# Designs tried in a protein design run: peptides against a protein of PDB entry 3VZA. Part 5

Target 1, 98 residues: chain A of PDB entry 3VZA
Amino acid sequence: RVERLCKSKELFEERLGLEIRRIHNEQLQFIFRHIDHKDPDKPYMFTLSINEQGDYEVTSCTPPLDCISEFQLKVRETNNFSAFIANIRKAFTALSFK
Target 2, 62 residues: chain B of PDB entry 3VZA
Amino acid sequence: AAYVTQLYYKISRIDWDYEVEPARIKGIHYGPDIAQPINMDSSHHSRCFISDYLWSLVPTAW

## One batch from the design tools (peptide; aimed at target 1 N79)

Design b1_p9_7_s3 (made by RFdiffusion4, then SolubleMPNN; from b1_p9_7, 4 letters changed)
Fold by OpenDDE base, seed 1:
Formats: C-alpha cells, sequence, structure tokens
Structure b1_p9_7_s3 (fold): chain B 98 residues (1-98), chain C 62 residues (1-62), chain A 9 residues (1-9)
C-alpha cells in the first residue's frame, strides 16, 4: 500500500536521522542529522552518483571528510553499501567532536 | 517511495513494525548472523540517542 | 545496490 510506503520513509528519516533526496544531474543527496547532540538538526551531507563506468562516485561532501576518498575506494572493492553509509556517519560523528 | 524504502533497508537492514503506537520504536534488525528485535520507547530518549543506537546495529566492517 | 540506485536516479 502506498500509505505504508510513505510512513516507512518518514520513520526511516526520523529514526535514522537520514534523508535521501534526488538532485540535479542524476545525483542522490544523503543528509545526516542527529549527529551533534547539542544541535540535532545540524546537517552533515554528501552527494553520490554512478559514473560512466558504473561505479559509486562521491560528488560532494559537506563538511569535508579526509576519509571519503578511501571509503569510495572501499565500497567499489567490496560493494558493501551499508558499511559505506555507516562509516560515513561514523566519520561525521567524529568530526562533530572537534 | 518504494525504491527509497528499499534503499533504506539495504542500508540499515531494519524492518519496522507499523502496527504499534507512534511513540514505540519497534522492528527487527537483520544482521549477518541472527535477527535482533528493536523495541524502544521514544519518549524516554533523545533523537540523537535513538539514531546513534540504531546506527550502532549496522556493521562497519567492509 | 548500483541497480537500485539507477532506478532511483
Amino acid sequence: as target 1 above (98 residues)
Amino acid sequence: as target 2 above (62 residues)
Amino acid sequence: VVDLLRKIL
């Protein structure tokens, strides 16, 4: 049912603090919130596309992460997209403590 | 919306229980070994705590 | 997941 799908999306967005948007030029924007306990609505985001070779490609990251290029390499090698997203959130979390 | 919810599942491996009261966070996390139940009262926790907890269920090993 | 992403994009 369509109503359940809409509810499911809302539950994931709120509970995971992760919003997924389609943006221009065939990209997905991943927006993490609930990272900074002092500012739960502060967004941490990156954009992703599939390049001409069919590989995951990070097109932007805000704030910047030194490890993002390594993670891109890892996800291409392992195809473990779950670990890819989880590690990015972990990196954003570490950044929020600076 | 169907593809987006599929993507959320591919990322989190969580399946929600949609028949519970709004304040109850109930579902199942399907890890690499055994499935684990999720059952929280959201009114007892901050949004950040809830998110941190749920993400802690997701393995970071490549 | 690449195939799924292609469906979304």
Scores: peptide ipSAE 0.764, ipTM 0.965, DockQ to the pose 0.829
OpenDDE base, seeds 2, 3, 4, 5: peptide ipSAE 0.761, 0.760, 0.762, 0.761; ipTM 0.965, 0.965, 0.965, 0.965

Design b1_p9_7_s4 (made by RFdiffusion4, then SolubleMPNN; from b1_p9_7, 4 letters changed)
Fold by OpenDDE base, seed 5:
Structure b1_p9_7_s4 (fold): chain B 98 residues (1-98), chain C 62 residues (1-62), chain A 9 residues (1-9)
Amino acid sequence: as target 1 above (98 residues)
Amino acid sequence: as target 2 above (62 residues)
Amino acid sequence: TIELLRKII
């Protein structure tokens, strides 16, 4: 089972181009790659925490996204974490063409 | 590690087939309607295409 | 999902 869990993580990381890391101050870092077809390893990332109120809070976004604050509001309202992550990736993808 | 894989599932709704050859990307996407199989030869596609395709399966409607 | 995140963080 341990081997399968490790393999599962590796498959998700490679196939989705999404790495998830724990970082300092009780935060998660989400690193998107495979966004720019001309530079597949270029990272697009944001960090996330759970604030004192127990809500999702984006603590950083690199490169910055104008829509990230709206997405934070939407995920707090809907609790649709899947759509939250997918929309961020979509926004990063759009940004890569600018 | 178990929690991280659970998070990946919550995000993507994809369950991989772990018994296939490395070059085969095989699994099932569980969308709101009907579950759809994933079955592609990774050697025929770029990493970016594969990721874009898989993410296209994930609804963006809130 | 928040509860899951709490377990990861």
Scores: peptide ipSAE 0.697, ipTM 0.964, DockQ to the pose 0.905
OpenDDE base, seeds 1, 2, 3, 4: peptide ipSAE 0.693, 0.691, 0.689, 0.692; ipTM 0.963, 0.964, 0.963, 0.964

Design b1_p9_8 (made by RFdiffusion4)
Pose (drawn by RFdiffusion4):
Structure b1_p9_8 (pose): chain A 98 residues (1-98), chain B 62 residues (1-62), chain P 9 residues (1-9)
Amino acid sequence: as target 1 above (98 residues)
Amino acid sequence: as target 2 above (62 residues)
Amino acid sequence: SKAIEDILE
């Protein structure tokens, strides 16, 4: 029951290396791990809210990505949240080789 | 708890097989077109490869 | 609907 839900969350966290946290001020924090193969536990994170217009809003990005504003505009336009998350991860992987 | 696992599905389109040994990464990836099985031995791969591979199943086209 | 709305409700 609830055990299955917790198990599902842990499988996703471990397998995708992605954690989702509900934090202060109506925000969700997405933390990617398993990005740098030399340091698998190092986190890359961004925070996101739905603003008063009902739009996706990235409220911070640590470390910064220069393309995340473009991604914000694209996710608003297409409503493709899956691609938004996938493209943010690709950007953090690339940043790790800069 | 249910809402976060639902979002994981929205993001990755993966449904896990919860009835397998912990060492097996088993599930199905869904898409526009036919669903694809996943059945990997976690002992054969690094955590990073597993994550990179699984994420490569997620389309990046907008 | 936005994908994260259910979590933020």

Design b1_p9_8_s1 (made by RFdiffusion4, then SolubleMPNN; from b1_p9_8, 6 letters changed)
Fold by OpenDDE base, seed 4:
Structure b1_p9_8_s1 (fold): chain B 98 residues (1-98), chain C 62 residues (1-62), chain A 9 residues (1-9)
Amino acid sequence: as target 1 above (98 residues)
Amino acid sequence: as target 2 above (62 residues)
Amino acid sequence: SHPVEPLLQ
């Protein structure tokens, strides 16, 4: 099972172009690649924590997204984490076209 | 890696077939209504195309 | 409850 889990993680990272890392101060870093077809390895990333109120909080976003604060509000309202991540990727994709 | 793989599933709703050849991207996407198969030859597509396609399966409606 | 909570400990 451990081997399967490791393989699963690798497959998701490559196929979705999404890496998830635990970083300092109880945060998760989400790193998207495969966004810019001209530069597939260019990272688009954000960091996430759970604040003292128990709510999702985006602590950084690189490059910045105008819509990230709205998405944070939406995920707090709906608890739809899948849509949250998917919408962020969609926004990064749009940004890659300048 | 159990928690991270669980998170990937909760994000994508994709379950991979781990027994196929490495070049074969095979699995099932579990949408809200009907499960849809995934079956691609990765050698025929760019990494960006593959990722874009897979993410297109994930609903963005809140 | 949030799916990321186990990863954040």
Scores: peptide ipSAE 0.529, ipTM 0.960, DockQ to the pose 0.861
OpenDDE base, seeds 1, 2, 3, 5: peptide ipSAE 0.528, 0.526, 0.518, 0.525; ipTM 0.959, 0.960, 0.960, 0.960

Design b1_p9_8_s2 (made by RFdiffusion4, then SolubleMPNN; from b1_p9_8, 6 letters changed)
Fold by OpenDDE base, seed 4:
Structure b1_p9_8_s2 (fold): chain B 98 residues (1-98), chain C 62 residues (1-62), chain A 9 residues (1-9)
Amino acid sequence: as target 1 above (98 residues)
Amino acid sequence: as target 2 above (62 residues)
Amino acid sequence: KHPFEDLLS
């Protein structure tokens, strides 16, 4: 049911503090909130595409993460998309304490 | 909408209970080994705490 | 194959 799907999306967005958008040039934008407890609405985001070789490619990251290139390599090797997203959130969380 | 909710499940492995009151965060997390229930009163926690807790359920091992 | 590709379909 369409109504249930809409509700599901809203619940995930609020509870995980993660919004997912399709943007230009066949990219996905992942927007994390609820990272900084002092500023819960502050966004931490990255964009993702599949390159010509069929591999995950991070096309932007705001704020920048030193570890993002390593994570991109890891997800290409393991195809563990869940761990990829979770590790990025963990890295953003660590960055918020700087 | 079906595609994005499918993606959320692939990321989090969480399935929500949609029949409870809005303030109740209830569902099941399907880990690699054991499925664990989620059951929280959102009025008792900050938004950041709730999100941190739910993400803590997601394995980060590659 | 990729969850990403499913969302773009």
Scores: peptide ipSAE 0.281, ipTM 0.950, DockQ to the pose 0.812
OpenDDE base, seeds 1, 2, 3, 5: peptide ipSAE 0.250, 0.255, 0.234, 0.241; ipTM 0.950, 0.950, 0.949, 0.949

Design b1_p9_8_s3 (made by RFdiffusion4, then SolubleMPNN; from b1_p9_8, 6 letters changed)
Fold by OpenDDE base, seed 5:
Structure b1_p9_8_s3 (fold): chain B 98 residues (1-98), chain C 62 residues (1-62), chain A 9 residues (1-9)
Amino acid sequence: as target 1 above (98 residues)
Amino acid sequence: as target 2 above (62 residues)
Amino acid sequence: MHPIEPLLS
């Protein structure tokens, strides 16, 4: 089971081009790759925490996204975490076209 | 690993087939309507294409 | 309630 879980994580990381890491101060770092077809390993990332009120809070976004604050509001309203992550990837993709 | 795997599923709604050869990307995407099979030969596609394709399966409607 | 909660603690 442990071996299977490790394999699962590896498959998701490679196939989705998304790494998820725990970092300092109780935050998760989401690292997207495979965004820019001309530079597949270029990272697009954001960090996420849960604030004192229990709400999702984006603590950083690199490169910056104009829409990130709106997405934070939307995920708080809808609790649609899947759409939240997918929309961020979509926004990073659009940004990569300069 | 269990928690992160669960999170990946919550995000993508994809369940992989772990018994196929490495070159085969096989699984099931569980959408809101009907489940759709995933079955592609990774040797025919770039890493970026594969990722873009899989993410295209994930609804962006809030 | 939040999917990320188990990963933070």
Scores: peptide ipSAE 0.526, ipTM 0.958, DockQ to the pose 0.865
OpenDDE base, seeds 1, 2, 3, 4: peptide ipSAE 0.526, 0.522, 0.523, 0.526; ipTM 0.958, 0.958, 0.959, 0.959

Design b1_p9_8_s4 (made by RFdiffusion4, then SolubleMPNN; from b1_p9_8, 7 letters changed)
Fold by OpenDDE base, seed 4:
Structure b1_p9_8_s4 (fold): chain B 98 residues (1-98), chain C 62 residues (1-62), chain A 9 residues (1-9)
Amino acid sequence: as target 1 above (98 residues)
Amino acid sequence: as target 2 above (62 residues)
Amino acid sequence: MHPFEPLLS
């Protein structure tokens, strides 16, 4: 079971090109790769926390996305975390075309 | 590892088939209405194509 | 409530 969980994590990281890390001050870091087909290992990342009010808060975004504040509002309204992450990836993809 | 895999499922709604050969990307994507199989030969595609395809399965409607 | 709350606990 533990072995399967480890394998599962590795499969998700490689296939989705998404790494999830715990970082200081109760935050999660989401690191996307496989965004730029010309540079598959280039990272696109953001960090997320739960603020004092219990709401999702994006604490950093690299490279910056103009739409990130709107997405933060939308996820607070809908609680659709899946769409939140998927839309961020979509935005990073669009940004990679420069 | 249990919690991170739970998070991956909450994000992607994908369950992998862990019994197939490493080169086979096999699983099920659970949409809100229907479930669809995933079955790809990774040797036929780039890493970026595979990721783009899998993410295309995830709805972006809020 | 939040998907990653258990991960942070």
Scores: peptide ipSAE 0.212, ipTM 0.947, DockQ to the pose 0.885
OpenDDE base, seeds 1, 2, 3, 5: peptide ipSAE 0.187, 0.165, 0.194, 0.173; ipTM 0.946, 0.945, 0.947, 0.945

## One batch from the design tools (peptide; aimed at target 1 G54, target 2 Q6)

Design b1_p10_1 (made by RFdiffusion4)
Pose (drawn by RFdiffusion4):
Structure b1_p10_1 (pose): chain A 98 residues (1-98), chain B 62 residues (1-62), chain P 10 residues (1-10)
Amino acid sequence: as target 1 above (98 residues)
Amino acid sequence: as target 2 above (62 residues)
Amino acid sequence: DILQQLNEKS
């Protein structure tokens, strides 16, 4: 029941290396791990809210990505949240080799 | 708890097989077109490869 | 609920 739900969350967290936290001020924090193969536990994170217009809004990005504003515009236009998350992870992987 | 696992599905389109040994990464990836099985031995791979591989199943086209 | 809103977005 609830055990299954917790198990599902933990499988996603461990296998995707992605954790989602509900934090202060109506925000969700997405934490990617398993990005740098030399340091698998190092986190890359961004925070997101749905603003008063009902739009996706990235409220912070640590470390910064220069393309995340473009991604915000694209996710607003296409409503493709899956691709938005996938492209942010690709950007953090690339940043790690800079 | 259900809302966050639903969002994982929306993001990855993966449904896990919850009835397998912990060492097996088993599930199905869904898409526009036919669904694809996943059945990997976690002992054969690094955590990073597993994550990178699973994420490679997620389309990046907008 | 922000998670519910995210799930409902299409």

Design b1_p10_1_s1 (made by RFdiffusion4, then SolubleMPNN; from b1_p10_1, 7 letters changed)
Fold by OpenDDE base, seed 5:
Structure b1_p10_1_s1 (fold): chain B 98 residues (1-98), chain C 62 residues (1-62), chain A 10 residues (1-10)
Amino acid sequence: as target 1 above (98 residues)
Amino acid sequence: as target 2 above (62 residues)
Amino acid sequence: DLLEKLLSIE
């Protein structure tokens, strides 16, 4: 039901600290929160699209991650999107410790 | 939207129990190994701890 | 599109 879907989205957003938005030019924006324990609402985000070849492409990453290009390559090779997102979160977490 | 919730499942492999009280974080994580239950009292943990814990369930191996 | 590709992942 529609009500369940709305509730499901809210539960995932809060519990995972991950918001997913559709943005212009057929892109998805992934916004992580709950990364920095000192500032739980601080966003860590990236945008994703499909390029002309049909491959996943990270179009932005804020703050920038040195490893994002490697992760983009890995997800293209493996199609393991779950690991892709989890590794990005792990990288953002490491970055938050500075 | 329905598509977004499906995407959350593709990412996390978590299925929530929607029939429990709001303070109870209950569900099932489906991984490459045997499915594991999730059952937490959210009042006992910070939001960051909860998120970190749930993400710890998600394999990072490619 | 992107969403369709993602939702097709097994």
Scores: peptide ipSAE 0.684, ipTM 0.959, DockQ to the pose 0.614
OpenDDE base, seeds 1, 2, 3, 4: peptide ipSAE 0.679, 0.678, 0.681, 0.677; ipTM 0.959, 0.959, 0.959, 0.959

Design b1_p10_1_s2 (made by RFdiffusion4, then SolubleMPNN; from b1_p10_1, 8 letters changed)
Fold by OpenDDE base, seed 5:
Structure b1_p10_1_s2 (fold): chain B 98 residues (1-98), chain C 62 residues (1-62), chain A 10 residues (1-10)
Amino acid sequence: as target 1 above (98 residues)
Amino acid sequence: as target 2 above (62 residues)
Amino acid sequence: NLLEKLLNIK
């Protein structure tokens, strides 16, 4: 099982171009790659936490996204975390075209 | 860790086939309607194309 | 915590 879990993580990281890290203060860092076809290894990332009210809070976003605050509101309203992540990736992709 | 793989599934709704050759990207995407198979030869595509394709399977509707 | 919240999403 442990072997499969490790393999699964590696497959997701490579195929989705998404790395998920636990960082200090009970936060998660989401690192997207494979966004810019001209620079596939360029990272696009954001960090996520739960605030004192128990709501999702984006604590950083690099590069910054104008839409991130709206997405934060949407995920709080819908709890659709899948759409949250997918929309962020879509926004990063759009940004990569400048 | 186990929680990370669970999170990947919750995000992507993809379940990989772990018994195929490394160059074969095979699995199932469980969308809101009908589950769809994934079956592609990674050697025929760039890493960016593969990722873009897989993410295209994930609905963006809230 | 955050992980618990995320892992309990259906």
Scores: peptide ipSAE 0.644, ipTM 0.959, DockQ to the pose 0.596
OpenDDE base, seeds 1, 2, 3, 4: peptide ipSAE 0.643, 0.641, 0.644, 0.641; ipTM 0.959, 0.959, 0.959, 0.959

Design b1_p10_1_s3 (made by RFdiffusion4, then SolubleMPNN; from b1_p10_1, 5 letters changed)
Fold by OpenDDE base, seed 3:
Structure b1_p10_1_s3 (fold): chain B 98 residues (1-98), chain C 62 residues (1-62), chain A 10 residues (1-10)
Amino acid sequence: as target 1 above (98 residues)
Amino acid sequence: as target 2 above (62 residues)
Amino acid sequence: DLLQKLLEIK
């Protein structure tokens, strides 16, 4: 089972170009790669927490996204976390075209 | 580790086939309507293309 | 627990 879990994580990281880290203060860091085809290893990342009200809160976003606040609102409304992550990746992709 | 892998599934709705050769990207995407197979040879594509393709399977509608 | 909350999403 441990071997399977390790393999699964590695496959997701490489194939989706998404690394997920648990970091301090009960936060999750999402690191996208494979965004910029000219620089596949360039990271695009954001951190997520739950605020005192229990709502999802983006605590950092690098590079910054104008739409991140709207997405935060949308995920709170819909609880569609999959769409949340996918839309963020889409936004990072658009940003990579400068 | 189990929790993170589960989160990957929650995000992508992809279940990998772990019994295939490393160069074969094989799995199933569980969309809202019907499950769709994933089956591609990674040696024929860039890492960015593969990621873009897989993410294209994930709906962005809220 | 953020991760647990996310895993409970339907």
Scores: peptide ipSAE 0.656, ipTM 0.960, DockQ to the pose 0.670
OpenDDE base, seeds 1, 2, 4, 5: peptide ipSAE 0.652, 0.346, 0.341, 0.347; ipTM 0.960, 0.952, 0.951, 0.951; seed 2 fails the geometry check

Design b1_p10_1_s4 (made by RFdiffusion4, then SolubleMPNN; from b1_p10_1, 6 letters changed)
Fold by OpenDDE base, seed 5:
Structure b1_p10_1_s4 (fold): chain B 98 residues (1-98), chain C 62 residues (1-62), chain A 10 residues (1-10)
Amino acid sequence: as target 1 above (98 residues)
Amino acid sequence: as target 2 above (62 residues)
Amino acid sequence: DLLQKLLSIE
């Protein structure tokens, strides 16, 4: 029921350190936390849309990732959305070590 | 909402056990091979460790 | 919406 859905969302947000928000202009914002062990609340985020061709399109990435364009290509080729998100998190994690 | 939780499952392939105490992180990860149980005491780990561990379950192969 | 569209793509 509704209560379970609310609880589920909260559990995912906390345990995965991933918040998903719907924002203006038909976009999704993915906000990663728990990336930097020295600053667990520091956000790493990107926004995603579906363009007129129906393809995933990253509209922003903060901080920027050199690999984000390649990942966008890969997810369009494979449609593996799970790997797409996981690889972005992996890249943010690597970036946090500087 | 329902769509958000569905998206979380699409991403993580994790199904939580909602009947356990809050300090227990219990669920099942459905990977491409054998499904694996998740069963952690959150009081024994940092938030970052927990997240890193759970994400380690998610394959990065395209 | 976008979320629904994303969920419908596998």
Scores: peptide ipSAE 0.326, ipTM 0.948, DockQ to the pose 0.843
OpenDDE base, seeds 1, 2, 3, 4: peptide ipSAE 0.325, 0.328, 0.320, 0.325; ipTM 0.948, 0.949, 0.948, 0.948; seeds 2, 3, 4 fail the geometry check

Design b1_p10_2 (made by RFdiffusion4)
Pose (drawn by RFdiffusion4):
Structure b1_p10_2 (pose): chain A 98 residues (1-98), chain B 62 residues (1-62), chain P 10 residues (1-10)
Amino acid sequence: as target 1 above (98 residues)
Amino acid sequence: as target 2 above (62 residues)
Amino acid sequence: DEVKELLRKI
């Protein structure tokens, strides 16, 4: 029951290396791990809210990505949240080789 | 708890097989077209490869 | 949008 839900969350966290946290001020924090193969536990994170217009809004990005504003505009236009998350992870992987 | 696992599905389109040994990464990836099985031995791979591979299943086209 | 509602409900 609830055990299955917790198990599902843990499998996703470990396997995708992605954690989601509800934090202060109506935000969710997405933390990617398993990005840098030399340091698998190092986090790359961004925070997101749904603003008063009902739009996706990235409220911070640590470390910063120069393409995340473009991604915000794209996710707003297409409503493709899956691709938004996938492209942010690709950007953090690339950033790690800069 | 259910809402976050639902979002994981929306993001990755993966449904896990919860009835397998912990060492097996088993599930199905869904898409526009036919669903694809996943059945990997976690002992054969690094955590990073597993994550990178699973994420490669997620389309990046907008 | 369903995803937006999920984001709010988490």

Design b1_p10_2_s1 (made by RFdiffusion4, then SolubleMPNN; from b1_p10_2, 3 letters changed)
Fold by OpenDDE base, seed 4:
Structure b1_p10_2_s1 (fold): chain B 98 residues (1-98), chain C 62 residues (1-62), chain A 10 residues (1-10)
Amino acid sequence: as target 1 above (98 residues)
Amino acid sequence: as target 2 above (62 residues)
Amino acid sequence: SEVYELLRKV
């Protein structure tokens, strides 16, 4: 079971191009790759925490996204975390075409 | 890795087939209406194409 | 929320 879980994590990381890490101060770091077809290893990332009020809070976004505040509001309203992550990736993808 | 893999499922709604060769990307995406099979030969596609395709399966409607 | 709890345990 342990080996399967490890393999599962690796498959998700490679196939989705999404790495999820716990970092300092009780935050999660979401690192997207495979965004820029000319530079597949270029990272696009944001960090997320649960604030004192118990709400999802984006604490950083690199590169910055104008829409990230709206997405934070939407995920708080809908609790649709899947759409939250997918929309961020879509926004990063659009940004890579600048 | 148990919690992170559960999180990946909650995000993507994808369940992988772990019994196939490494070059075969096989699984099932569980959408809101119909479950859709995934079956790709990774040797025929770029990493970016594969990721873009898989993410295209994930709804962006709130 | 199950996701909410998962985020705390990752």
Scores: peptide ipSAE 0.693, ipTM 0.963, DockQ to the pose 0.910
OpenDDE base, seeds 1, 2, 3, 5: peptide ipSAE 0.673, 0.687, 0.687, 0.677; ipTM 0.962, 0.963, 0.963, 0.962

Design b1_p10_2_s2 (made by RFdiffusion4, then SolubleMPNN; from b1_p10_2, 3 letters changed)
Fold by OpenDDE base, seed 4:
Order: C-alpha cells, then sequence, then structure tokens
Structure b1_p10_2_s2 (fold): chain B 98 residues (1-98), chain C 62 residues (1-62), chain A 10 residues (1-10)
C-alpha cells in the first residue's frame, strides 16, 4: 500500500500539474504547473492556512489574483474545497493569457 | 502520502488505474451525476493539454 | 468537514 500511495501522489502531481507541500508556520503550499503552454514548468502558487478562528485563509498568492479574496469568502461559505482549487487554477490560466 | 492522496481525490474526484503502463492515463472521474472513464495516451498530448483536460472535469460551481 | 481534517494532517 505504501508503494501505491507514493505512486498515486506522483501521478496526481504530474497529471494535474499540482503539487501540495507543507511549509513553515502550519501552512500548505499549492503549486500549479502546466498552466502556460509556452512555459509548462512555470509555477503558479498560493499558500493556505487555517486561522485561529478555524477558517481557511489564503496567506499568499503568486502571481497575485484579484479574485482570491472572493474565493476565500466562497470556500468559507460553501465549504466546496474542490471548486475553490479549480477556480484558482482557472484564474491562473486566465492570467497567463494577459 | 495517505493524507495528500486523499486530498487529491477530494479535489479532483479522480481514481487512477495503477495497473496500466506509464504512458496510459486511465482512471475514473466521479462527478456529481455519473462516473466517467478517463483513458488517454499521454504520448499523443502535451503535459499542459492533459492537465487542462483533467481539470475541465472538475466543476467550478460553488 | 473531511477536507478540513485532512488539511490539518498534511
Amino acid sequence: as target 1 above (98 residues)
Amino acid sequence: as target 2 above (62 residues)
Amino acid sequence: SEVYELLKKI
């Protein structure tokens, strides 16, 4: 099972172009690649924590997204984490065309 | 890696077929209505196309 | 929330 779990993680990272890391101060870093077709390895990333109130909080976003604060509000209201991540990727994709 | 793989499933709703050759991207996407098969030859597509396609399966409605 | 609990364990 351990070997399968490792393989599963690698498959998700490569196929979704999404890496998930724990970083300092109890934060998670979400790194998107395969966004820019001209530069597939260019990272688009944000960091996420659970604040003292127990709410999802985006602590950084690179490059910055105007919509990220709205998405933070939406995920708190709906608890739809899948849509949260998918919408961020969609926003990064749109940004790559500007 | 158990927790992160569970998170990937919660995000994407994709379950991979681990018994196929590396060049074959095979699995099942479990959407809100019916399950849909995934079956791609990765050698025929760019990495960006593959990722864009897979993410297109994930609903963005809140 | 299952996701909430998962995030705390990663």
Scores: peptide ipSAE 0.705, ipTM 0.963, DockQ to the pose 0.880
OpenDDE base, seeds 1, 2, 3, 5: peptide ipSAE 0.702, 0.704, 0.701, 0.700; ipTM 0.962, 0.963, 0.963, 0.962

Design b1_p10_2_s3 (made by RFdiffusion4, then SolubleMPNN; from b1_p10_2 with D1N K4Y)
Fold by OpenDDE base, seed 1:
Structure b1_p10_2_s3 (fold): chain B 98 residues (1-98), chain C 62 residues (1-62), chain A 10 residues (1-10)
Amino acid sequence: as target 1 above (98 residues)
Amino acid sequence: as target 2 above (62 residues)
Amino acid sequence: NEVYELLRKI
């Protein structure tokens, strides 16, 4: 089972181009790659925490996204975490075309 | 890695076939409607195309 | 909230 779990994580990381890491101060870092077809290894990332009220809070976003605050509101309202992550990737993709 | 793999599933709704060769991207996407198979030869696509395609399966409606 | 609990355990 351990081998399967390790393989599963690696497959998701490579195929989705998404790494998920725990970082300092009880935060999670989400790192997207494979966004820019001309620079597939360029990272697009944000950090997420659960604040004192128990709500999802984006603590950083690199590069910055104008829509990130709205997405934070939407995920709090809908609890649709899948759509939250997918929309962030979509926004990063749009940004890469500038 | 159990929790992170569960999170990947909750995000993507993809279940991989772990018994195929590494170059074969095979699995099932479980969307709100019917389940759809995934079956790609990775040697025929760029990493960016593969990722874009897989993410296109994930609904963005809130 | 399953995702919420997963995030706290990672």
Scores: peptide ipSAE 0.738, ipTM 0.964, DockQ to the pose 0.907
OpenDDE base, seeds 2, 3, 4, 5: peptide ipSAE 0.732, 0.737, 0.736, 0.736; ipTM 0.964, 0.964, 0.964, 0.964

Design b1_p10_2_s4 (made by RFdiffusion4, then SolubleMPNN; from b1_p10_2, 3 letters changed)
Fold by OpenDDE base, seed 1:
Structure b1_p10_2_s4 (fold): chain B 98 residues (1-98), chain C 62 residues (1-62), chain A 10 residues (1-10)
Amino acid sequence: as target 1 above (98 residues)
Amino acid sequence: as target 2 above (62 residues)
Amino acid sequence: NEVYELLKKI
C-alpha cells in the first residue's frame, strides 16, 4: 500500500501539475505548474489555512489574483473545494495570457 | 501520503489505473453524472496539454 | 465535511 500511495501522489503531481505541501503555521501550499505552455515549470501558488473561526483562508497568492477573495467567500458558502481549486487554476491560466 | 492522495481524489475525482506502463495515462473520472474513462498516450502530448485536459474534466460551478 | 477534515490531517 505504501508503494501505491507514493505512486499515486507522484502521478497526481505530474499529471495535474499540482503539488500540495504542508508549510509553517499550519498552512498548506498549493503549487500549480504546467500553466504556461511556454514555461511549464513556472509555479503559480497560493497558501491556505483554517483560521480561528474554522473558515478557509487564503493567506497568500503568487502571482496575486483579483478574484481570490471572492473564491474564498464562495468556498466558505458552498464547501465545494474541488470547484475552488479548479477556479483558481482557471484564473492562473487566464493570468498567464499577458 | 494517504491523506494527500485522498485530497487529490476529492479535488479531481480521478482514479488512476496503476498497472499500466508509465507512458499510459489511464483512469476514470467520476463526475456528478456518469463516470468517464481516461486513456491517453503521454508521449503524444505536452505536459501542459495533459494537465489542461484533466482539469477540464473538473467542474467549476460552485 | 470530509475535505475539511482531510486538510487538518495533512
Scores: peptide ipSAE 0.742, ipTM 0.963, DockQ to the pose 0.850
OpenDDE base, seeds 2, 3, 4, 5: peptide ipSAE 0.742, 0.741, 0.740, 0.740; ipTM 0.963, 0.964, 0.963, 0.963

